# Ledger of designs, part 54: peptides against a protein of PDB entry 2FGR

Target 1, 331 residues: chain A of PDB entry 2FGR
Amino acid sequence: SSVTLFGIVDTNVAYVNKDAAGDSRYGLGTSGASTSRLGLRGTEDLGGGLKAGFWLEGEIFGDDGNASGFNFKRRSTVSLSGNFGEVRLGRDLVPTSQKLTSYDLFSATGIGPFMGFRNWAAGQGADDNGIRANNLISYYTPNFGGFNAGFGYAFDEKQTIGTADSVGRYIGGYVAYDNGPLSASLGLAQQKTAVGGLATDRDEITLGASYNFGVAKLSGLLQQTKFKRDIGGDIKTNSYMLGASAPVGGVGEVKLQYALYDQKAIDSKAHQITLGYVHNLSKRTALYGNLAFLKNKDASTLGLQAKGVYAGGVQAGESQTGVQVGIRHAF

## One batch from the design tools (peptide; aimed at target 1 S2 F6 L40 F331)

Design b2_p22_7 (made by RFdiffusion4; failed a check: the pose's geometry)
Pose (drawn by RFdiffusion4):
Structure b2_p22_7 (pose): chain A 331 residues (1-331), chain P 22 residues (1-22)
Amino acid sequence: as target 1 above (331 residues)
Amino acid sequence: FAALVAAAYAYARARNIPFNFG
């Protein structure tokens, strides 16, 4: 049994060459290599291989001292685990995002990550990016011979927006194979939401795979996200990502990731290339740099996510360059 | 949150289990 207080402070200077008005922005931001966080977790041995756990974790914004107030929105769970796997109750990453975001070499943070888990259709739900859910129950199997799975159900509790009376419902899961060097997963999920006050399903299918050769690792993601309005119409986006990472000189790591976002509703594509470097001063402390180029075509207005500096859109069809340089310290 | 940390620390002492930082 144990209790642990932990966290990460990851703060950076960041710059984007354009915002929605076409002006550059620079400043002090956060979470470029890992999401800054503070948390408390524990595991209690109940005997016979059965364990009880808790986990409370919230995001830290070092640039403004959490000016909007601290919370546990990253994870707030209690759980039982044993030879049967693990059951968790509480807000957390849904199983599809927990497993599939592991294929993103930029840890789903900073200006370099895969953008597929986003609110493509301006859905009105609290978590229309498909990442986390309130009122979540999840089951995670053990890994037997490499095979493993996860399932989750989040209650809508009759949250109503317009014609949608089940906003926030999540049903989803994944199957996967993980043997150390090789990992592959298929995730499928549906959320209930509303768009412009009209009931809408958010359907998501995601495939991810990676192989760690030791001298380098190759990783990729494919995803279709479809917001399907009950009365008709859909906003569909296909997202693709391929990346590679390699250790450099003991202590160092280089990462490169290419992504494409095909936004069918506006018949427009966006392409992104991101180069990253991590230099470890210790196991807990790293300096890092990220350089990204995002090319929007046609009506696409996607922007790089320089958290704490600028994470909005850009003018239609514009290319945007971004940089982050910072320090990550884990405790 | 501070109160939770204090409680968890007291619990760890009462149960003779590690309270970790980091």

Design b2_p22_7_s1 (made by RFdiffusion4, then SolubleMPNN; from b2_p22_7, 14 letters changed; failed a check: the pose's geometry)
Amino acid sequence: MEELIEEARRYAEEKGIPFLIG

Design b2_p22_7_s2 (made by RFdiffusion4, then SolubleMPNN; from b2_p22_7, 10 letters changed; failed a check: the pose's geometry)
Amino acid sequence: FEELVEAARRYAEERGIPFLIG

Design b2_p22_7_s3 (made by RFdiffusion4, then SolubleMPNN; from b2_p22_7, 9 letters changed; failed a check: the pose's geometry)
Amino acid sequence: FEELVKAAREYAEAKNIPFLIG

Design b2_p22_7_s4 (made by RFdiffusion4, then SolubleMPNN; from b2_p22_7, 9 letters changed; failed a check: the pose's geometry)
Amino acid sequence: FEELVKQAKAYAEAKNIPFLIG

Design b2_p22_8 (made by RFdiffusion4)
Pose (drawn by RFdiffusion4):
Structure b2_p22_8 (pose): chain A 331 residues (1-331), chain P 22 residues (1-22)
Amino acid sequence: as target 1 above (331 residues)
Amino acid sequence: VTSTDATFVKAVFASVWSAALS
């Protein structure tokens, strides 16, 4: 049994060459290499291989001292685990995002990550990026011979927006194979939401795979996200990503990731290339840099996510360059 | 920061579980 207080402070200077008005922005931002966080967790041995757990974690914004107030929105769970696997109750990453975001070499944070888990259709639900859910129950199997799975159901509790009376419902899961160097997963999920007050399903299928050769690791993601309005119409986006990472000189790591976002509703594509470098001063402390180039075509207005500096869109068809340099400290 | 003191650990678990299920 144990109790642990933990966290990460990751703060950076960041710059983007354009915002929605075409002007550059620079400043002090956060979470470029890992999401800054504070949390408390524990594991209690109940005997016979059965354990009880808890986990409370919230995001830290070092640039403004959490000016909007601290919360445990990253994870707030209680759980039972044993030889049967693990059952969790509470807000958390849903199983599909928990497993599939592990294929993103930029840890789903900063200006370099895969952007597939986003609210492509301006859905009105609290978590229309498909990442986390309120009112979540999840089951995670053990890993037997490399095979493992996860399932989750989040209750809507009759949350109503317009014609949608089940906003926030999540049903989803994944199957996967993980043997150390090789990992592959397929995730499928549906959320209930509304767009412009009209009931809409958010359907998501995601495939991810990686192989760690030791001298380098190759990783990739494919995803289709479809917001399907009940009365007809859909906003469909296909997202693709391939990346590689390698250790450099003991202590160092280089990462490169290419992504494409095919936004069918506006018949437009965006392409992104991101180079990253992490220099470890210790196991707990790292300096890092990220350089990203995002090219929008046609009506696409996607922007790089320089958290704490600028994370909005850009003018249609514009290219945007971004940089983050910072320090990550885990405790 | 990690603690393994049995009394303390149990007290923290009781508190957190009671709060989560209330």

Design b2_p22_8_s1 (made by RFdiffusion4, then SolubleMPNN; from b2_p22_8, 13 letters changed)
Fold by OpenDDE base, seed 1:
Structure b2_p22_8_s1 (fold): chain B 331 residues (1-331), chain A 22 residues (1-22)
Amino acid sequence: as target 1 above (331 residues)
Amino acid sequence: MTITDPELVAKVFEELTSKHLS
């Protein structure tokens, strides 16, 4: 059996020009280019092409040294893998998010990522952003001529909130085609949750695609999230993303990404534009800078996620500018 | 980094957990 310790420490100086009061915030933040993490993983060859595996991973907050504690909420799985693919047991990214967030050029972190995987409806479930689940069983197929798929089910274990009795149940999966420069995926998921103590279904459909032209990469996402409520009507958000990245001088990467969040329940849109640059000092160490603009229209109050500095909303219809400059180190 | 010593891994986690449980 082999055990690998791995991690990323990513810390930045961050600034946003507006908080909920209209004031600027600045300070030391985390996870601007990659989520800071500490993990353990290992595999055991069981013979006959069968392997056992484990993966334990938690988030690191370098600004405060994990003052709120350390846990394995990022991933805590045991797995079997072989010619049949991989089965995972334990908390993990749900299959839909695992695959579809891969099209986000900002690695689902910092001020630049696609923010569609979100709790749009004040859902009371712990994972109503559709990213991870407790009590999860996942299966991932091998790649067959480019075609691959993933499926997952999370048990609710009779968790209740208000009158909702199946909170935390997840069912979902994706189908994908990954061949050379092309990737395309379709994901479908449903989570059971509660809003205002009432049973609510969080339905999600996501289409993603990317193409690597060598000199540049294009990536896109189309997503609909719908919180289906028995009372008060559905809360629907349509999210769109288009991004491009290109290598610069053999040691750098520039990224530009646009996202639109059409929040139907409040008839309001938000536009996000992010410019990012990563400068690789080595294979393990990089400097980076992100510049993001978030324009809220009408009743929209979205804020950029400057983790460790300010991740709250802004006043309705206000725009926010964010900057992150930091160091990422992997080990 | 591959850690071949399980005891080292255990120590790292003990240090991480003990500092937050105290």
Scores: peptide ipSAE 0.013, ipTM 0.436, DockQ to the pose 0.209
OpenDDE base, seeds 2, 3, 4, 5: peptide ipSAE 0.006, 0.000, 0.007, 0.000; ipTM 0.377, 0.310, 0.394, 0.268

Design b2_p22_8_s2 (made by RFdiffusion4, then SolubleMPNN; from b2_p22_8, 14 letters changed)
Fold by OpenDDE base, seed 1:
Structure b2_p22_8_s2 (fold): chain B 331 residues (1-331), chain A 22 residues (1-22)
Amino acid sequence: as target 1 above (331 residues)
Amino acid sequence: MTFTDPELVRRVFDELTAAHLA
């Protein structure tokens, strides 16, 4: 049996040139390269190849010292694992997001990540970004010659919002092939939620792939999200991502990632391009810099997610530039 | 009690990192 304490403290100076009023914002932000976190995990050997596990993880906000409190909302699971794979009980990344966000070269944080896993429709559910779920049971297969899969179900527990029932119910999973330099995955999910107090299904399909050429890595995502409303029609977004990363001088990594968000309900697109650099001072400590450009067209109002500084939208059709320079430390 | 190995932490970056919740 073992218990491991682990964490990341990632804090940066961030700047965006436009907020919702067209003014610049700057200050100290968090999680520009990796999400800051504190966690506990452990395993117990039960014999016969069976293991019990636990994982408790919460987000750290280094800029304000977690002024709003600390919780284990990132992950709070107990698990059994063995030759059959792993079963998890508790709040966690849903299987679809756990697998498909792995293709994001910006680690699903800061101003550079793929933003497709989003609440595109002002859904009223707690996790309508499709990233995590309460009351979740997950199963992950072993790897069979590269092939693997994950499945999840979250109980709604008769949660209601307005006239909507079954809010918070999730069902989804992925199939994947992971072998050597190649990774490819298909994810499907449905989450029950509400928009404007009316029942809405959040349907998601995501394809991801990456290939490591040794000297560089390429990664891509294709995603469709539909909020299927009883009244008002579907709110559909098609999101695309292509990225590349390469090691630099044995101590650094450069990343370039492009994303397109085609927001069908407002017939508007947003383009995101991000350049990132990580400089490893050690195995545990890095300096990093991110430069992101977000171009909104027509009615699009998307904003870069400079957490701790500004994560709101901009005026319709406005472009935003963001910069983060920070320190990441792992323990 | 053990402290997380840096290599394991790096794997966590790649496989388990997600967007901020708050």
Scores: peptide ipSAE 0.031, ipTM 0.452, DockQ to the pose 0.105
OpenDDE base, seeds 2, 3, 4, 5: peptide ipSAE 0.009, 0.021, 0.000, 0.023; ipTM 0.386, 0.606, 0.363, 0.633

Design b2_p22_8_s3 (made by RFdiffusion4, then SolubleMPNN; from b2_p22_8, 11 letters changed)
Fold by OpenDDE base, seed 5:
Formats: sequence, structure tokens, C-alpha cells
Structure b2_p22_8_s3 (fold): chain B 331 residues (1-331), chain A 22 residues (1-22)
Amino acid sequence: as target 1 above (331 residues)
Amino acid sequence: MVSTDPEFVKAVFEKLTAEHLS
């Protein structure tokens, strides 16, 4: 058996030109290029090609030293793996997010990521962004000639909010083709939650694809999220993303990503454009910079996620510019 | 166990087709 301690400390100086009051925010932020984390993981060979594993991982907030505490909410799994693939028990990325966020060139982190995996409807569940789930059982297949899949189910454990009695239940999965430079995936998920104390289904479909041309990589996402409320009608968002990345000088990477969020319930769109650069000082240490522009139209109030500085919304129809410059260190 | 709404899936594909492929 083995136990490995691992982590990332990613801190940045961040700026956004507008908050909810129209004022600028700036300061020291976290997780601009990669989510800061501390984790423990290990494996045990059980023989016959079977392995047991564990993974405990929590987010680190370097700007305040985890003033609100430390937990293993990123991942807390025990697993069995072998030629059949891997079964995991415990809180983790749900299979849909685990696979489909891989097409986000900003790795679902900082001010540049695809923000489609979101609580679009003021859902009252803890994980209504569709990223992780408690009480999760997941299964991942091996890769068979490029084809692979993942499936998951999370128990609600009779969690209630208002009149909703199955909050936190998740069912979902993806199918994918990963072969050489090509990756393509389809993900489907449903999560039970509550909005305004009423039972609500969060339905999600996501298509992702990428192609690595060597000199550059293209990546795209198409997503629909629908909060189906028993009362009040559906809250639907169509999200689109297209991005490109390229290596620079053997030590750097430049990224450009565009996203569109068509928020149907408020008939409003938001446009996000992000330019990022990562400069590798070593295998473990990098400098990075992100520049993001978010244009809200009409009633849209989306804000860039400058974690540790400002991650709230802006006034309806307002644009927001964000900058992050930071250091990422892995150990 | 609860499954994903088939009508939702259908609606998404139809919409995507109409918006991007028609």
C-alpha cells in the first residue's frame, strides 16, 4: 500500500472593475490557474489485478489560510479498480462534470472558465451547479479503442427542503470517444433539488469536443441546463463555449476562450471572452495571467469568479473586466 | 432510481439541430 500527500497552492493578485454596486474590487485571490488543494491518496494492490484506493482532497484558500475551515469536499472516495475500470464511493466530481469540464481550457478555475455548470435557478441544494455530489457511487469504464463511459448515482438520503423530499439525488453519465488528438463526449444528468422550497429537477445535457493539432488545440462545449419547477415554469440556460490553446516557446501556453450563456428565463445573454497565459518556471511552478471580459445583456447579472476577491454578480446589463496574475505551485 | 427526462433530451437535440445544423 502507498499513501501520497499532494497539493497545489495557487494565489494571485486579482482585479474586477465592477461588483454588484458598480465598484471595483481588488486584492489577493486564490485558484486562478488551478484550484488550490491539499490531498491524500493511496492504493493497495489486492492481487489478481484488483486495487483498492482512497482519495481525500480539500480546497486550500491561501489568501486567508482557510479561515472558514478545511474539509474534503473536493473528493472523499474509496474505490476498487482493475481491468473492469473503477468504482468509487463517496463525494466526488459527478461523472458528467468530471468528463465534460475537461474541455474547458481554463480547467473550471479562475475568471476564465466555462461557467455553464452553475446553479442557474437559485437552487437550494448544496451542489446545484452540477459539479459534485454527496453520497455518490460512480463507475468509470476503461478505454476500449477510444470509447469510454462514466456513470453515477447519488443518494438523497431523504433530504428535504420545503416540500422537496429528494434533494441531492443525482443520476447521470457520459459516453466518450478519446483517441489520439480527438476527444468527444456526451453527458446527461438529472439532479433533484428545491427552488423556493418546491421540488425541482435540474436536467443537464452537455456535448464536448476537442482536437489537438499539435501546434494548437481547439475545444468546444454545448450545454443546456433546465431547472424544472413544479410551480413557476422552467429555468433554462443554453451555454456555448469555443476555445483555442497553443504552446508558446516550449515553456508557456496561451489560451483564448469564448462563452455564451443564453439565459432563457430572463431572455438575457452574457458573453465571456478570456485570454490566459501560463509560463512554466519548472515542472511544478508556473506564473500565469488571465484577462477576462464578461458582457451582460438585458437582465443578466453574471460575474467573473475571482475567488477570494469577488465572485458575485454585477448590475443587470453591466459588463465586467477581470484580471488575475499569480503563482501556481504543485507538490 | 430516477432517470433523465427523455423529453428533455429530445428537446435539447431538436433545439441544437435547429439552431446550429438546420
Scores: peptide ipSAE 0.005, ipTM 0.328, DockQ to the pose 0.012
OpenDDE base, seeds 1, 2, 3, 4: peptide ipSAE 0.006, 0.000, 0.000, 0.000; ipTM 0.411, 0.318, 0.388, 0.347; seed 1 fails the geometry check

Design b2_p22_8_s4 (made by RFdiffusion4, then SolubleMPNN; from b2_p22_8, 11 letters changed)
Fold by OpenDDE base, seed 5:
Structure b2_p22_8_s4 (fold): chain B 331 residues (1-331), chain A 22 residues (1-22)
Amino acid sequence: as target 1 above (331 residues)
Amino acid sequence: MTITDPEEVKKVFEELTSAHLS
């Protein structure tokens, strides 16, 4: 058996020009290019092409030394894998987010990422952003001539909030085609949650695609999220993303990504555009900078996710500018 | 300080961020 200790420490100086009061925020933030993490993982060859695996991973907050504690909420799985693919038991990325976030050129991290995987409806469930789930069983197929898929089910364990039952139940999966420079995927998911103590279904459909031209990569996402409330209308958001990345000078990468969030329940849109640059000092160490603009229209109050500095909303219809400059180190 | 090929950097981070153990 093998056991590997691994991690990333990503810390930045961050600035946003507006918070909920219209004031600027600045300071030391975390996870601007990659999520800071500490993990343990390993595999055991069981013979006959069967392997056992484990993965334990928690988020690190370098700015405060994990003042709120450390846990393995990023991933805590045991697995069996072989020619049949991989079965996982434990908290993890749900299959839909695992695959579809891969098209985000900012890796779902910092002030630049696609923010579609979100709790759009003040859902009361722990994972109403559709990213991870407790009590999850997942299965991932091998790649068959480019075709692959993943499926997952999370048990609610009779969790209730208010009158809502089955809170935390997840069912979902994706189908994908990954061949050479091309990747394309379709994901579907449903989560049971509560809004205002009332049963709510979080339905999600996501289409993603990317193509690597060598000199540049293009990537896109189309997503619809619906919070279907037992009482009240649906809270629907259509999210769109288009991004491009290119290597620079053999040591760097530039990224440009645009996203649109059409928030139907409030008839309001938000536009996000982010320019990022990563400069590799080594295989494991990089400097990076991100510049993001978020334009809220009408009743939209979205904020950039400058983790460790400010990740809240802004006043309705206000725009926000964010900057991160930091160091990423992997071990 | 050795400057590394972006593809090698990508491999390192893919290894660290990959959800698959196989």
Scores: peptide ipSAE 0.101, ipTM 0.717, DockQ to the pose 0.039
OpenDDE base, seeds 1, 2, 3, 4: peptide ipSAE 0.069, 0.086, 0.167, 0.053; ipTM 0.700, 0.713, 0.765, 0.692; seeds 2, 3 fail the geometry check

## One batch from the design tools (peptide; aimed at target 1 T4 L40 R41)

Design b2_p23_1 (made by RFdiffusion4)
Pose (drawn by RFdiffusion4):
Structure b2_p23_1 (pose): chain A 331 residues (1-331), chain P 23 residues (1-23)
Amino acid sequence: as target 1 above (331 residues)
Amino acid sequence: LTVSGAAGSALFWAVLAAILAAF
C-alpha cells in the first residue's frame, strides 16, 4: 500500500508567427513536453491480489497560477483491480483516447501533437474532443500474451441541448496487442452531442501502431471522426500521422512527426510537420524545444496549440510557424 | 512524495474516506 503526491510543472516561452488577424504572438506558455499537473493517487492492498485505488489529478497553468481555479478534471477516479483487470469510476480519459494517444510522440501536448482528438464540428458537449468524459465507468483487461482491451460507458444523465437529450453519453473501447517493442490498437467510440442545437452522433474509429527498434521508434495513427446529425448531414474528418523518435547521445531525444487533416465538410486539407528535441538534465528534469509548421489549404484555418500563448485559428489557407522552448520538471 | 507500508495504508483509508464523503 502507498499514497503519492505528484506532479509536473512544464513552462515555456513560445511564439507563433500569426494569429487569426495575421499578427505574431509570443509569451510564456505551458505544457510543451508533458501536460503540467498536480495529483494524488494511492493503492491499497486488500489481500488475495485485490487492490483499491484512487487518483485525483488536475492541470497546472504555471504562467498564470491557475487563475481560473484548480480542479481535478484530468482524472478523479476510484478503482478496484486484481487478476480480473481493473474497473474505474469517475472522470478520466476514455479508453479510446487513453490507449490511442500513446502513439503520439509529442505526448498529446504542445504545438507538435496529433490533432485528431478535437471538436471538428463545434459540438456543444463538454468533451466533444473525445478525450475525457464525465460520469465514466471503465474496464481494462489484463494483458494476456500481448492481447489487451479496454471498454467504457459514460452516462449522459439526461443532459439536454436542443433536440439532444443524451448529451455526453460515451460508449467505446479498444482491442490491442502490446509485447514491449510492438504495439497496435484499434479503438471505436460513439458520443452523443448536439451541433447548433440539433442532436448529433460523434463517431470515431482510430488505428494506431508503433515499433521500438531501440535505436529509434516508428509510430503512427489513422482516425476518422464523423459528426452525424440525426436530421441529416455530417462533418467528417480523416486524420493521419506518422512519426519517428530516436535517442541522441544518452540524455537526448529527437522526434519528428508529420500529420494530415482532411476536413471533408470544407473540402480542405491541412498538413503539419513538427521537430522536437528533449534534453534530460535528470530523470525528473528536461529542457525541450519544439518547432512546428502547419500548412492550411483552401478554407482550412487550423492553428498550432501554443498553450498559454496562442491556440486559436489562423486565416483561411495560411501557413503558421511555431516554436516552444521550455523546461519540464516532474515531482 | 510517497508514503508506504502501515502508515501508507492508514493514510489511504483516510484519504478514500474523505473522497467518499465529498460525494

Design b2_p23_1_s1 (made by RFdiffusion4, then SolubleMPNN; from b2_p23_1, 16 letters changed)
Fold by OpenDDE base, seed 4:
Structure b2_p23_1_s1 (fold): chain B 331 residues (1-331), chain A 23 residues (1-23)
Amino acid sequence: as target 1 above (331 residues)
Amino acid sequence: MTITGEEGRELFRKLLEELKASS
C-alpha cells in the first residue's frame, strides 16, 4: 500500500484599505491563490474493482506557523470506491460546496472568491457557511455520459444551541453535467442551525456553469440562501457571479470575476470585482497577484477575505480595496 | 509525494504525537 503526503504553502503580502474602523490593514497573509494545507491520503485495492481510501487534511497558516494549532478539519474521511462511485465517511466539504465552488475562478480562497457560501444570518452553528460538515456521509456517482451527482447527510448528534435542536444536521446534493468544455450543476441543501438561540433552517440553492473555449473560460454562479426563522422573518441573500479566465503566454493565467450579493433582509447590495494573475514558475510553484474591489451599498458591511491580515467587515456602505501578492508552492 | 505504507504510518504516528503535544 502507498501513502501520499501532500500540501500547499501559500503565503502573500496583503493590503486592505479599510477595516471596521476605516483604517488600512497590511501584512503577511495566507491562502491567496489556494488554501494552504497539509494532508495524507492513500488507497488500498480490495480487489474486484473495490478500493478503500483515507484522506486527512488540515489548513496551514504559514504566517504564524499554525499558532492556533493544527487539525484535520479540512477533510478527515475514510472511503469505499468502485464502479458504483464513492462513499465517504467523515468531515469533508459537503457535496453542494464541493461541486459548486468549482465554478469559482479564485478557488474559494483569497480576496477574489465568490462569497455566497456564507453565514448570512449570524447563525450559531460551526459550519453555517454551507462549506463543510461534521459527521458527514457522502456519496458521489461516477460520470455517466457527462451526468454525475453527489449527495450528503450529516448527523447532528443531538447538538443543541439555545432551544434549537438538531444543529449541524445537513442534507443536500447536486446533479451535474460535465462533458468536454461544458460543466453545469444544480445544488440543493438544507442545514439545521440556530439564530439567537432559536431553531433556523439554512436553505441553499445554487446553479453553476462553465464553458472552456480554449482561449478563455467563462464561469457563472447563481445562488439563493435563506435562513428560515420562525421569528423575525427569513434572511435571504441572492448571490450572482460571472467570471472569465484566460491563459497568458503558456505559463500564466489572468482571471476576472464579478459578484453581486443582494442581501434582502437589509435591502442592501454589495458588488465585488477581482482581477487576478498567476505566473507558474514550475508545475508546483507559482507567483500570483490579486486586486479586488468591494462596494457595499446602504447597510451592507461585507469585507474581502484577506486571511491572516484582515477578514472582517467594513462600515455600512463603505467600499474596500484589497491587494495580495504571494507565492504558492505545492508538494 | 508518495511514500511507502510503513513510512506513512511512521509519519502519521509522529503527526499524532505532535497533535497530542499541542493540545
Scores: peptide ipSAE 0.025, ipTM 0.616, DockQ to the pose 0.319
OpenDDE base, seeds 1, 2, 3, 5: peptide ipSAE 0.022, 0.000, 0.020, 0.023; ipTM 0.559, 0.251, 0.438, 0.573

Design b2_p23_1_s2 (made by RFdiffusion4, then SolubleMPNN; from b2_p23_1, 13 letters changed)
Fold by OpenDDE base, seed 3:
Structure b2_p23_1_s2 (fold): chain B 331 residues (1-331), chain A 23 residues (1-23)
Amino acid sequence: as target 1 above (331 residues)
Amino acid sequence: MTISGEEGRKKFQELLAKILASR
């Protein structure tokens, strides 16, 4: 049996030129290149090709020292694995987000990530961004000549909000092909939630692909989210992403990513473009810089996620510029 | 960092207790 302590401390100086009042925000932020975390994991060989596992992981906020406390809300799983794949019990990334966020060149972190995995409809469920679930059972297949899949179900445990029942129930999965330089995936999910105290289905479809040319990597996402409300019509968002990354001088990586969020319920678009650079000082320590531009049109109010400084919206139709410069250390 | 054996188990339990008590 083994137990591994692991983590990341990622802290930055961040700036955004506009908040909800139109004022600039600046300060010390967290998680600009990778989400800061503390974790424990281990495995036990049970013989016959069977292994038990555990994983406990929580977010670290290096700017305030976790003033709101510490928890294992990132992952808290027990698992069995073998030639059949892996079964996990407990809070985790849902299979769709675990696979489809792998195409985000900004690792779903900082001011540059693909923001499609979002609560687009003021859903009242705790995980209405489609990223994680409580009470989750997950299954992941082995890789069979490139082909792999993952499936998940989360129990609602009869959670109610207003007249909505089954809140927090998730069902979803992906199919993928991962072979050499190529990765491609299709994900489908439904989550039960509430909007305005009424039952609502969060439906998600996501296509992702990437190709590594050695000298550069290309990556793309196509996503549709629908909050299907019994009353008031669907809240639909189409999200698109295209990104490129390349190694620089054997110790650096440059990243460029564009995203478009077509918010159909408000007939409004937002455009995000992010330039990132990572400089590896060692295998464990890196310096990084991110520069992001978010252009809202019409009624769109999206904000860049400068965690620890400002992660709120802006005024309708306003544009936001964000900068992060920081240190990432892994242990 | 990897911890193994009985001493490792003890150190792990002590570390886990410290992490959980830091709430």
Scores: peptide ipSAE 0.025, ipTM 0.518, DockQ to the pose 0.292
OpenDDE base, seeds 1, 2, 4, 5: peptide ipSAE 0.019, 0.021, 0.021, 0.000; ipTM 0.481, 0.483, 0.528, 0.275

Design b2_p23_1_s3 (made by RFdiffusion4, then SolubleMPNN; from b2_p23_1, 12 letters changed)
Fold by OpenDDE base, seed 3:
Structure b2_p23_1_s3 (fold): chain B 331 residues (1-331), chain A 23 residues (1-23)
Amino acid sequence: as target 1 above (331 residues)
Amino acid sequence: MTISGEEGARLFRELLAQILASR
């Protein structure tokens, strides 16, 4: 058997020019290039090609020393793996999020990520962003000549909110092709939640693709999220992303990503553009800088996620500029 | 970093104690 301690400490100085009052915010933030984490993982060979595994991972907040405590809410799984693939039991990324966030060139972190995996409807469920689930069973296939898939089901355990039952139930999966420079995936998910104490289905469809040309990588996402409500009609968001990355001088990487969030229930769009640079000081330590611009139109109030400084919204129709400069260390 | 099973068990107990004390 083996046990591996691992982690990332990522801390930055961050600035946003507007909060909900129209004021600037600045300070020390966390998780600008990668989510800061502490984890334990291990494997045991059981013979016959069967392996047991565990994974325990929590978020680190380096700006406040985890003042709100530490937990394993990032991942808390036991697994069996072999020629059949991998079965996981416990809280994790849902299969759709695990696969489709891999096309985000900003690693679903900081002020530059694709924000499509969101609670668009004031859903009252704990994981209404479609990223993780409690009580999750997941299965991942092997890779068969590039073809792979993942499936998941999360038990609701009879959780209720208002008159809504089955809150927190997830069903979803993806199919993918991953071969050499090409990756492409289709994900489908449904989660049961509540909005205003009434039963609501969060339906999600996501397409992702990337191609690595060696000199540059292109990546794209197409997503539709619908909160299907019995009363008041559907809350639909169409989200689009296009990104490019390129190596710089053998020690750096530049990233550019654009996203559009078409919020149909409020007939309002938001445009996000982010430029990022990473400079590798070593295999484990990097400096980074992010510059993001978010333009809200009409009733849109989206804010950049400068975690540890400001992650709230802005006034309707307002634009926000964000900067992060930081250090990432992996161990 | 790969650690011994005994060191891993110690670190797990220490982390669990910290998680329980932070609640």
Scores: peptide ipSAE 0.039, ipTM 0.643, DockQ to the pose 0.238
OpenDDE base, seeds 1, 2, 4, 5: peptide ipSAE 0.014, 0.011, 0.037, 0.036; ipTM 0.351, 0.338, 0.651, 0.582

